# Peptides against a protein of PDB entry 3V4L: the designs that were tried, part 103

Target 1, 386 residues: chain A of PDB entry 3V4L
Amino acid sequence: GQPLAKDKVALLIGNMSYWEHPKLKAPLVDVYELTNLLRQLDFKVVSLLDLTEYEMCNAVDEFLLLLDKGVYGLLYYAGHGYENFGNSFMVPVDAPNPYRSENCLCVQNILKLMQEKETGLNVFLLDMCRKRNDYDDTIPILDALKVTANIVFGYATCQGAEAFEIQHSGLANGIFMKFLKDRLLEDKKITVLLDEVAEDMGKCHLTKGRQALEIRSSLSEKRALTDPVQGAPCSAEALVRNLQWAKAHELPESMCLKFQCGVHIQLGFAAEFSNVMIIYTSIVHKPPEIIMCDAYVTDFPLDLDIDPKHANKGTPEETGSYLVSKDLPKHCLYTRLSSLQKLKEHLIFTVCLSYQYSGLEDTVEEKQEVNVGKPLIAKLDMHRGL

## One batch from the design tools (peptide; made by RFdiffusion4, then SolubleMPNN)

Design b2_p14_8_s2 (from b2_p14_8, 7 letters changed)
Fold by OpenDDE base, seed 4:
Structure b2_p14_8_s2 (fold): chain B 386 residues (1-386), chain A 14 residues (1-14)
Amino acid sequence: as target 1 above (386 residues)
Amino acid sequence: MKVELVSTDPQLSA
């Protein structure tokens, strides 16, 4: 019979905004597109951008809590990375220059922890460089991996080689995701699917002789990403997993704010990623005596590190949101919250209405405080370990 | 447009 997954869970991490290293571009698009594809495959997807070491550790820990016996686990990483002695290291955005293994997450350690969960399938998709880090002389003594015969690694590049981005003026995938996305929905054994992706990449004149997909697998069964989830969650653990994932993806409900002047504002929320939310405001009713009226969001929690210069933009793109802009209402003011993993408290902010009456020169302001609780990933309290 | 590949290796940019 076709194999069944008890559930399917994916963690996708895209690191781009490095502090001490060159900024990347591809991880944004790659994480977003892969998220949408894996959702079509009935994966529970946590998608995270620009994580620190601590935030990456917590994201992995939360991902491991979603794993259980017979669950399919997929970890995707796009960012800076290296490979020393056959160990793959994912580089957090706060990694020093030079970085070492002590500043990075070892993928083989994550695999060890996934094997302890008795998972049905472990897939690692690593879109990072695999060049040796000559500044890291540490030979990690890793414990021997268990023989689980359910492991697949897709490395975007071969051992000791670099991964490449396409330098384009617009949004573009990384090389690996460009080919992976075209095949990811195919009902094929995951190793066969990745082999076909490797062939497609190898036929591309741009990547030929520069980047090649490496597949490492110990997969004894015909497992596919298309494998159906076993029917209704009958176990307490499956219910907990579903609730935990649902918490991490719950958006605030859209609100209608009414001001004393008779202006009505719609406040809306959209998820770009599990840690990235767009807030948008629109004027839905304005009295005719009010000639000018704008609704700004302000007074955000300091832990979100929101630059006011990037808030309240006339387009989603001016906030740095290029991917969800098509799904957003038009003629709003937009604010992008890109660090919801940092939120310790409830998301409380002020909606400030600035308006002018016909025949009065002075602008009037009215303010309302809004509490939307903990949106998206902020519900997981990734900080509870401190 | 010439599509250029840029290495994501930070060690080449140092």
Scores: peptide ipSAE 0.253, ipTM 0.787, DockQ to the pose 0.526
Fold by OpenDDE base, seed 5:
Structure b2_p14_8_s2 (fold): chain B 386 residues (1-386), chain A 14 residues (1-14)
Amino acid sequence: as target 1 above (386 residues)
Amino acid sequence: MKVELVSTDPQLSA
């Protein structure tokens, strides 16, 4: 019969805004495009940008809670990384310069924990450098991995080699994602699909002799990313997994705010990533005696590090949102919350209406506090432990 | 436009 997945779960991490290291560009587009493709494949996808060491650990722990016997697990990482002694290390955005193994997440440790879950398929897609870090002399004493099948590694580059970004004037994919995205939906054994991606990348004049995909696999079965999910969740564990995923993807409901002056504001929410949300405001009703009015969002929680200079923009692009702007309503003010993983409490903020009456020179302000609870990834309480 | 590849190795930029 066709193989069945008990469920399909993916964690995608894109680190680009490093503190002590060069900033990257490709992870933004690569995580976004891969998220949309994996959703078409019926994956439960958590997509996260710019995680600290602690936030990466918690994201991996939450991902491991979604894994169980016969579940397909996919981990994608795009960012800085290195490989020492055959161990792959993902570099968090807060990693010091130089970084060491104690500042980084070891992929083989994650694999060990995934093997304990008896997963039906484990896919690691590592879009990072595989050069040795000469500042890290630590030899990880890893426990022996279980002799399990159904593991696939797709390394964006060869052992000891660099990964490359395309320097373009606009948004561009990384080299690996550029070729992966064209084949990812194909009903093929995952190793055959990745071999075809490797061949396509090997034909490219830009990457030929600079970057090549390495595939490492113990996959003894014909497993594909297209394999159907086993029907309605019949186990308590499957219900818990579905609820946990749903929590991480729940947006606040759109609200209609009514001010005393008779102005009505629509407040709406959109997800760019699991930790990135756009708030938008629009004037839906204005009394004729009010000649001008604007609705600003302000007084955000301090843990979100929201710069007021980037809030309340006339376009999504002015907030740094280039990917979802087509799907947003037009003629709003837009604010991008890029660090929802940092939210400890409910998202409480103020909607400030500034307006002017006909024949009065003075501006009037009305304020309304809004509590939207914990949006998206903030429902997982990724800070429970500090 | 000239497409250039940029290494993501942070050790080359130090």
Scores: peptide ipSAE 0.267, ipTM 0.796, DockQ to the pose 0.532
Fold by OpenDDE base, seed 1:
Structure b2_p14_8_s2 (fold): chain B 386 residues (1-386), chain A 14 residues (1-14)
Amino acid sequence: as target 1 above (386 residues)
Amino acid sequence: MKVELVSTDPQLSA
């Protein structure tokens, strides 16, 4: 019979906004497109951008809590990385220059922990460089991996080689995702699918002799990303997993705010990623005696590090939101919250209405505090322990 | 437009 997954869970991490290293661009598009494709494959996807070491550790720990016997686990990483002695290291955004293994997440350590969960399939898609880090002399003594015959690595590049971005004037994929996205929905054994992606990448004149996909697999069974999820969640663990995933994707409900002047504001929320939310405000009713009015959001929790200069923009694109802008209401003011994993408390903020009456030169302000609870990934309390 | 590949190796900037 066709293999069945007990469930399918994916963690996607895209690191771009490095503090001490060159900034990347492709991880934004790559994580977003891969999220949408894996959702069509019935994966429970957590998508995270720009994580610190601590936040990456917690994201992996929360991902491991979603893994269980016969669950398919997929980890995708796009960002800076290196490979020493056959161990792959993912570089957090707060990594020092130079970074070492102590500042980075070892993929083989994550694999060890995934093997303890008796998973049905372990897929690693590593869109990072595999060049040796000459500043890290650490030889990790890894314990011998269990022989589970269910492991697949797709490395965006060869051992000791670099991964590349396409420098274009607009949004562009990394080289690996550019080819992966065209085949990801195919009902094929995952190693066959990745081999076809490798052939497609090898035909590209841009990457020929610069970047090639490496596939490393112990997968003995014909498992595919298209494999159906086994029916009703029959276990308490499956219910907990479904609830935990649902919490990480719950948006605040849209609100209608009423001000004393008779202005009504619609406050709405959209998810770009599991840790990235857009707030938008629109005037839905204005008394005729009010000639002008604007609704600004302000007084955000300090943990979110929101620069007011980037808040309350006339377009989603001016906030740095290029991917979900088509799905947003038009004629709003937009604010992008890009670090929801840092939110320790409820998301409380102020909606400030600035307005002018006909025949008065002075602007009037009214304010309302809004509590929307913990949105998206902030419900997982990924900061627990700081 | 000339499509250029940019390395994602941070060690090239050092």
Scores: peptide ipSAE 0.260, ipTM 0.795, DockQ to the pose 0.561
Fold by OpenDDE base, seed 3:
Structure b2_p14_8_s2 (fold): chain B 386 residues (1-386), chain A 14 residues (1-14)
Amino acid sequence: as target 1 above (386 residues)
Amino acid sequence: MKVELVSTDPQLSA
């Protein structure tokens, strides 16, 4: 019979905005496109950008809570990284310069924990450099991995080699995702799919002799990312897992704010990633005596580190939101909340209506506080313990 | 469009 997954869960991390290291660009597009593809494959996808060490640890812990016997687990990482002694290290955005293993997440440690969950398949897609870190001579004593015969690594580059981005004037994929995305939906054994991706990379004149996909697998069974999820969750654990994932993807409901002046504002929310939300405001009703009217969002929780200079933009693109702009309503003011993982409390903010009456020189302001609870990933309390 | 590949290796930028 066709293999069945008990469930399919993916954690996608894209680190770009490093504090002490060169900024990347590709992880934004790569995580977004991979999220959409894995959703078409019935994966429960958590997609996270720009995580600190602590936030990455918590994201992995929450991912591991979604894993169980026969579940397919996929971890994708795009960012800085290194490989020492056959161990892959993902570099958080807050990693010092130089970074060491104590500042980074070891993929083989995550694999060990996934093996304890008796997963049906473990896939790691690592879009990072695999050069040695010469500042880290730590030899991790890893416990012996269990013989599970269900492990696949897709490394974007060869051992000791660099991964590359395409510098273009706009958004572009990394090299690995550029080829992976074209094949990811194919009903093939995951190792066969990755071999075809490797061949496509090898045929490209840009990548030939610069970057090559490496596949490491112990996968004894014919498992594919297309393998259907086993029907309705019959276990209490499967129901809890489904609820936990759904909780992490719940957007606030759109609301209509009514001001005393008779202006009505539509406040809406869109997810770009599990930790990135766009807030948009639009004027849906304005009395004719009001000649100018704008609805600004302000007074965000300090934990979100929102620069007011980047809030309330006339386009999604001016906020740095290039991916979801087609799905957003037009003629709004847009604000991008890029760090929802940092939210400890409810998302409370002010909607400030600034308006002018015909024949009055002075602007009038009305304010309403809005509480939207914990949106998206903020429901997981990824800062539990700080 | 000049397509340039840029390494993601942070050690090359130090």
Scores: peptide ipSAE 0.267, ipTM 0.794, DockQ to the pose 0.539

Design b2_p14_8_s3 (from b2_p14_8, 7 letters changed)
Fold by OpenDDE base, seed 4:
Structure b2_p14_8_s3 (fold): chain B 386 residues (1-386), chain A 14 residues (1-14)
Amino acid sequence: as target 1 above (386 residues)
Amino acid sequence: MTVEIVSTDPQLSL
């Protein structure tokens, strides 16, 4: 019979905004497109951008809590990385220059922990460089992996080679995701699917002789990403997993704010990623005596590191939100919260209405405080391990 | 359009 997954869970990490290293571009698009594809495959997807070492550790720990016996686990990483002695290291955005294994997450350690969960399938998709880090002479003594015969690695590049991104004047995928996305929905054994992706990369004139997909697997069964999830969650563990995932993806409800002047503001929320939310404001009613009226958001928690210069933009794109802009209402002011994983408290902020009456020179301000609780990933309290 | 392919190797920038 076709294999069944008990559930399907994916963690996608895209690191691009490095502090001490060159900034990347592809991880933004790659994580977003892969998220949408994996959702079509009935994966519970946590998608995270620009994680520190601590935040990456916590994201992996939360991902491991979603794993259980017969669950399919997929980890995707796009960012800087290296490979020393056959160990793959994902580089956090706060990694020093030079970085070492002590500043990075070892993929083989994550695999060990996934094997302890008795998962049905473990897929690693690593869109990172695999060059040796000559600044890290540490030979990690990793514990021996169990023989679980359910492991697939897709490395975007060969051992000791570089990964490349496509720089275009617009949004572009990394080389690996460019080919992976065209096949990811195919009902094929995951190793066969990745082999076809490797062939497509090898046929491309841009990629040929520059980057090649490496597939490592011990997958003894015909498992596919298309494998159906076993029916209604009958176990307490499956219910907990569903609730935990739902918590990480719960948006605040849209609000209608009424000001004393008779202006009504719609406040709305959209998820770009599990840690990235767009807030938008629109004027839905304005009395005719009010000639000018703007509604902006301010007074965000300091933990979110929001630059006011990038808040309250006339387009989503001016906030750095290029992917969800088509799904957002037009004629709003937009603010992108890109670090929801840093939020320790409730998201409390101020909606400020600035307006002018006909025949008065003075601008009037009215303010309302809004508490939306913990949005998206902030509900997981990724900071509770301190 | 000329597609530029850029290495993601941070060591090339050192």
Scores: peptide ipSAE 0.224, ipTM 0.768, DockQ to the pose 0.554
Fold by OpenDDE base, seed 2:
Structure b2_p14_8_s3 (fold): chain B 386 residues (1-386), chain A 14 residues (1-14)
Amino acid sequence: as target 1 above (386 residues)
Amino acid sequence: MTVEIVSTDPQLSL
């Protein structure tokens, strides 16, 4: 019979805005496109950008809580990384220069923890460099991995080699995601699918002799990412998993705010990623005696590090939101909250209405405080311990 | 348009 997944869960991490290292660009597009493809495959996807060491540890812990017996687990990472002694290290955005294993997440440690969950399939897609870090000779003493015939590694590059980005004048995928996305929906054994991706990379003149996909697998069964999820969650654990994922993806409801002057605004919310939300404001009603009015958002929690110069933009693109702009309402002011994982409290902010009456020179301002609770990933309290 | 292919190796910038 066709193999069944008990559930399908993916954690996607894209690190690009490094503090002490070169900034990347591809992880933004790669995480977004992979999220949309994995959702079409009935994966529960947590998508996170620009995580610190602590935030990455918590993201992995929350992902491991979604894993259980017969669940398909997929970890994708795009960012800086290295490989020492066959151990793969993902580099957080706050990693020092030089970084060491103590500042990084070991993928083989995550694999050990996934094997304890008795998962049906473990897929690692590592879009990072695999060069040795000459500044770290630490050999992690890993306990012996359990012999499970359900592991697949797709490394974007060969052992000891670099991964590359395609710098174009616009949004572009990394080399691995460029080929992976064209095949990811195919009903094939995951190792066969990745082998076809490796062939496509090998035929391309841009990638030939520069970057080659490496596949490592213990997968003895014909399992695919297309494998259907087993029917209605019958276990208490499956219900808890579904609730936990749903909490991490709950957007605030759109609000209609009414000001004393009779102006009405719409306040709306859109998810770009599990930790990235766009707030948008629009004037939906204006009394005729008001000639001009603008509704802007301010007074965000300090934990979000929102620069007012980047808030209240006339386009999503001016906030750095290039991916979801087509799905947003037009003629709004847009604010991008890119670090929802840092939010310790409820998202409380002020909506300010600045307006002018016909025949008055002075601008009038009205303010309303808005509490939208904990949006998206902020509901998981990924900051617990800071 | 020249497609520039850039290494993601952070050690090359040291």
Scores: peptide ipSAE 0.247, ipTM 0.779, DockQ to the pose 0.560
Fold by OpenDDE base, seed 1:
Structure b2_p14_8_s3 (fold): chain B 386 residues (1-386), chain A 14 residues (1-14)
Amino acid sequence: as target 1 above (386 residues)
Amino acid sequence: MTVEIVSTDPQLSL
């Protein structure tokens, strides 16, 4: 019979806003497009941008809690990285210059932990450089991996080679995702799918002789990303997994705020990623005596590092939100919260209504505090331990 | 439109 997955879980990490290293662009688009494709494949997807070392460790730990016997696990990483002695290291955004193995996440350590979960399939898609780090002389003594015959690595580049971005005047994919996205929904054994992606990359004149996909696999079975999930969650663990995933994707409900002046504000929320939310405000009712009014959001928790200069924009694009802008209401003020993983407490903020009456020169302000609880990934309490 | 291919190797900035 066709192989069945007990469940399908993916963690996607895109690091681009490095502190001590060159900033990337492709991870934003690549994580977003891959998230949408994996959702069509019935994956439970956690998508995270710009993680510190600590946040990456916690994201991996939470991902490992979603893994169990016969579950398909997919880890995608786009960002800076290196490979020493056949070990792949993912570089967090707070990594020092130079970085070492102690500042980075070893993919083979994650694989070891995934093998302990008796997973049905382990897929690693690593869109990072595989060049040696000459500043890291650490030879990790890795324990011997179990022979599980269910592992697939798709490396965006060859061993010892660089990965490349396509810089265009707009949003562009990395080279790997550009070809992967066109085939990802095909009902094929995952290694066959990746071989076809490698052939497509090899036909591209831009990438030929610069970047080539490397596939490493021990996969003995015909497992595909299209493999159906086994029916109704028959185990308590499957119910817990479904609830944990649902918590990480629960948006706050839209609110209608009523001010004393009789202005009504719609407050809405949209997810761009599991750790990135757009807040939008719109005037839904205005008394005729009020000639002008605007609704600003302010007084955010300090943990979110929200620059007020980037808040309350007239377009989603002015906040840096280019991907979900088509799905947002028009004629709002928009604020992008890009670090929801950092939120230790409830998301409490102020909605400030500034307005003017007909025949008065002075602006009046009314304020309402709003508590929306813990949105999206903030429900996982990834900071448990600081 | 010029398509530029840029390395993601952080060690190239050294």
Scores: peptide ipSAE 0.240, ipTM 0.776, DockQ to the pose 0.593
Fold by OpenDDE base, seed 3:
Structure b2_p14_8_s3 (fold): chain B 386 residues (1-386), chain A 14 residues (1-14)
Amino acid sequence: as target 1 above (386 residues)
Amino acid sequence: MTVEIVSTDPQLSL
């Protein structure tokens, strides 16, 4: 019979905004493109940008809670990384310079934990450098992995080699994602699909002799990312997983705010990633005596590190939101919340209406506090230990 | 349209 997945779960991490290391660009587009493709494949996808060590650990822990017997687990990482002694280390954005294994997440440790869940398939897609870190001579004594015969690693580059970005007009893609995206929806064994991606990378003049995909697999069965999810969740655990994932993807409902002056504002929300939300405000009704009015959002929780200079932009692109701008309403003010994982409390903020009456020189302000609860990933309380 | 290919190696920026 066709292989069935009990469920399909993916964690995608894109680290770009390093504190002590060079900033990257490709992870933004690569995580977004991969998220959309994996969703078409019926994956439950958590997509996270710019995680600290602690946030990465918690994201992995939450991902592992979604895993169970016969579940397909996919971990994608795009960011800085290294490989020491055959162990792959993902570098968090807060990693010191130089970083060591103690500041980083070991992929083989995650694999061990995935094997304890009796997963049906374990896929790692690692879009990072694989150079040795000469500042870390730690030999991790890893426990022997179980013989599960269900592991696939797709390394974006060869052992000891660099990964590269293709930058164009301020956007970038990783070389790996550039080719992976064209094949990811194919109904093929995952190792065959990745081998075809490797061939495509090898044929391209931009990538030939610069970067080559490495596939490491113990996969004994024909498993594909296209394998259908087993029908209705029959177990209590499957229902809990579905609920947990649904919570991490729940947007606030759109609100209509009414001000005393008779102005009505639409407040809307859009997800760019599981930890990135766009807030947008629009004037939906204005009394004729009000000549000008704008609806600003302000007074965000300090945990979100929202710079007011980057809030309330006339376009999504001015916030750094290039990916979802086509799906957003026009003629709004836009604010990008890029760190929803940091939110400890409810997202409470102020909507400030600034307006002017015909024949009055002075601007008037009205304010309303809005509580939208915990949006998206903030429902998982990824910071409960801080 | 300038296409730039940039290494993601943090060690090259030192």
Scores: peptide ipSAE 0.289, ipTM 0.799, DockQ to the pose 0.564

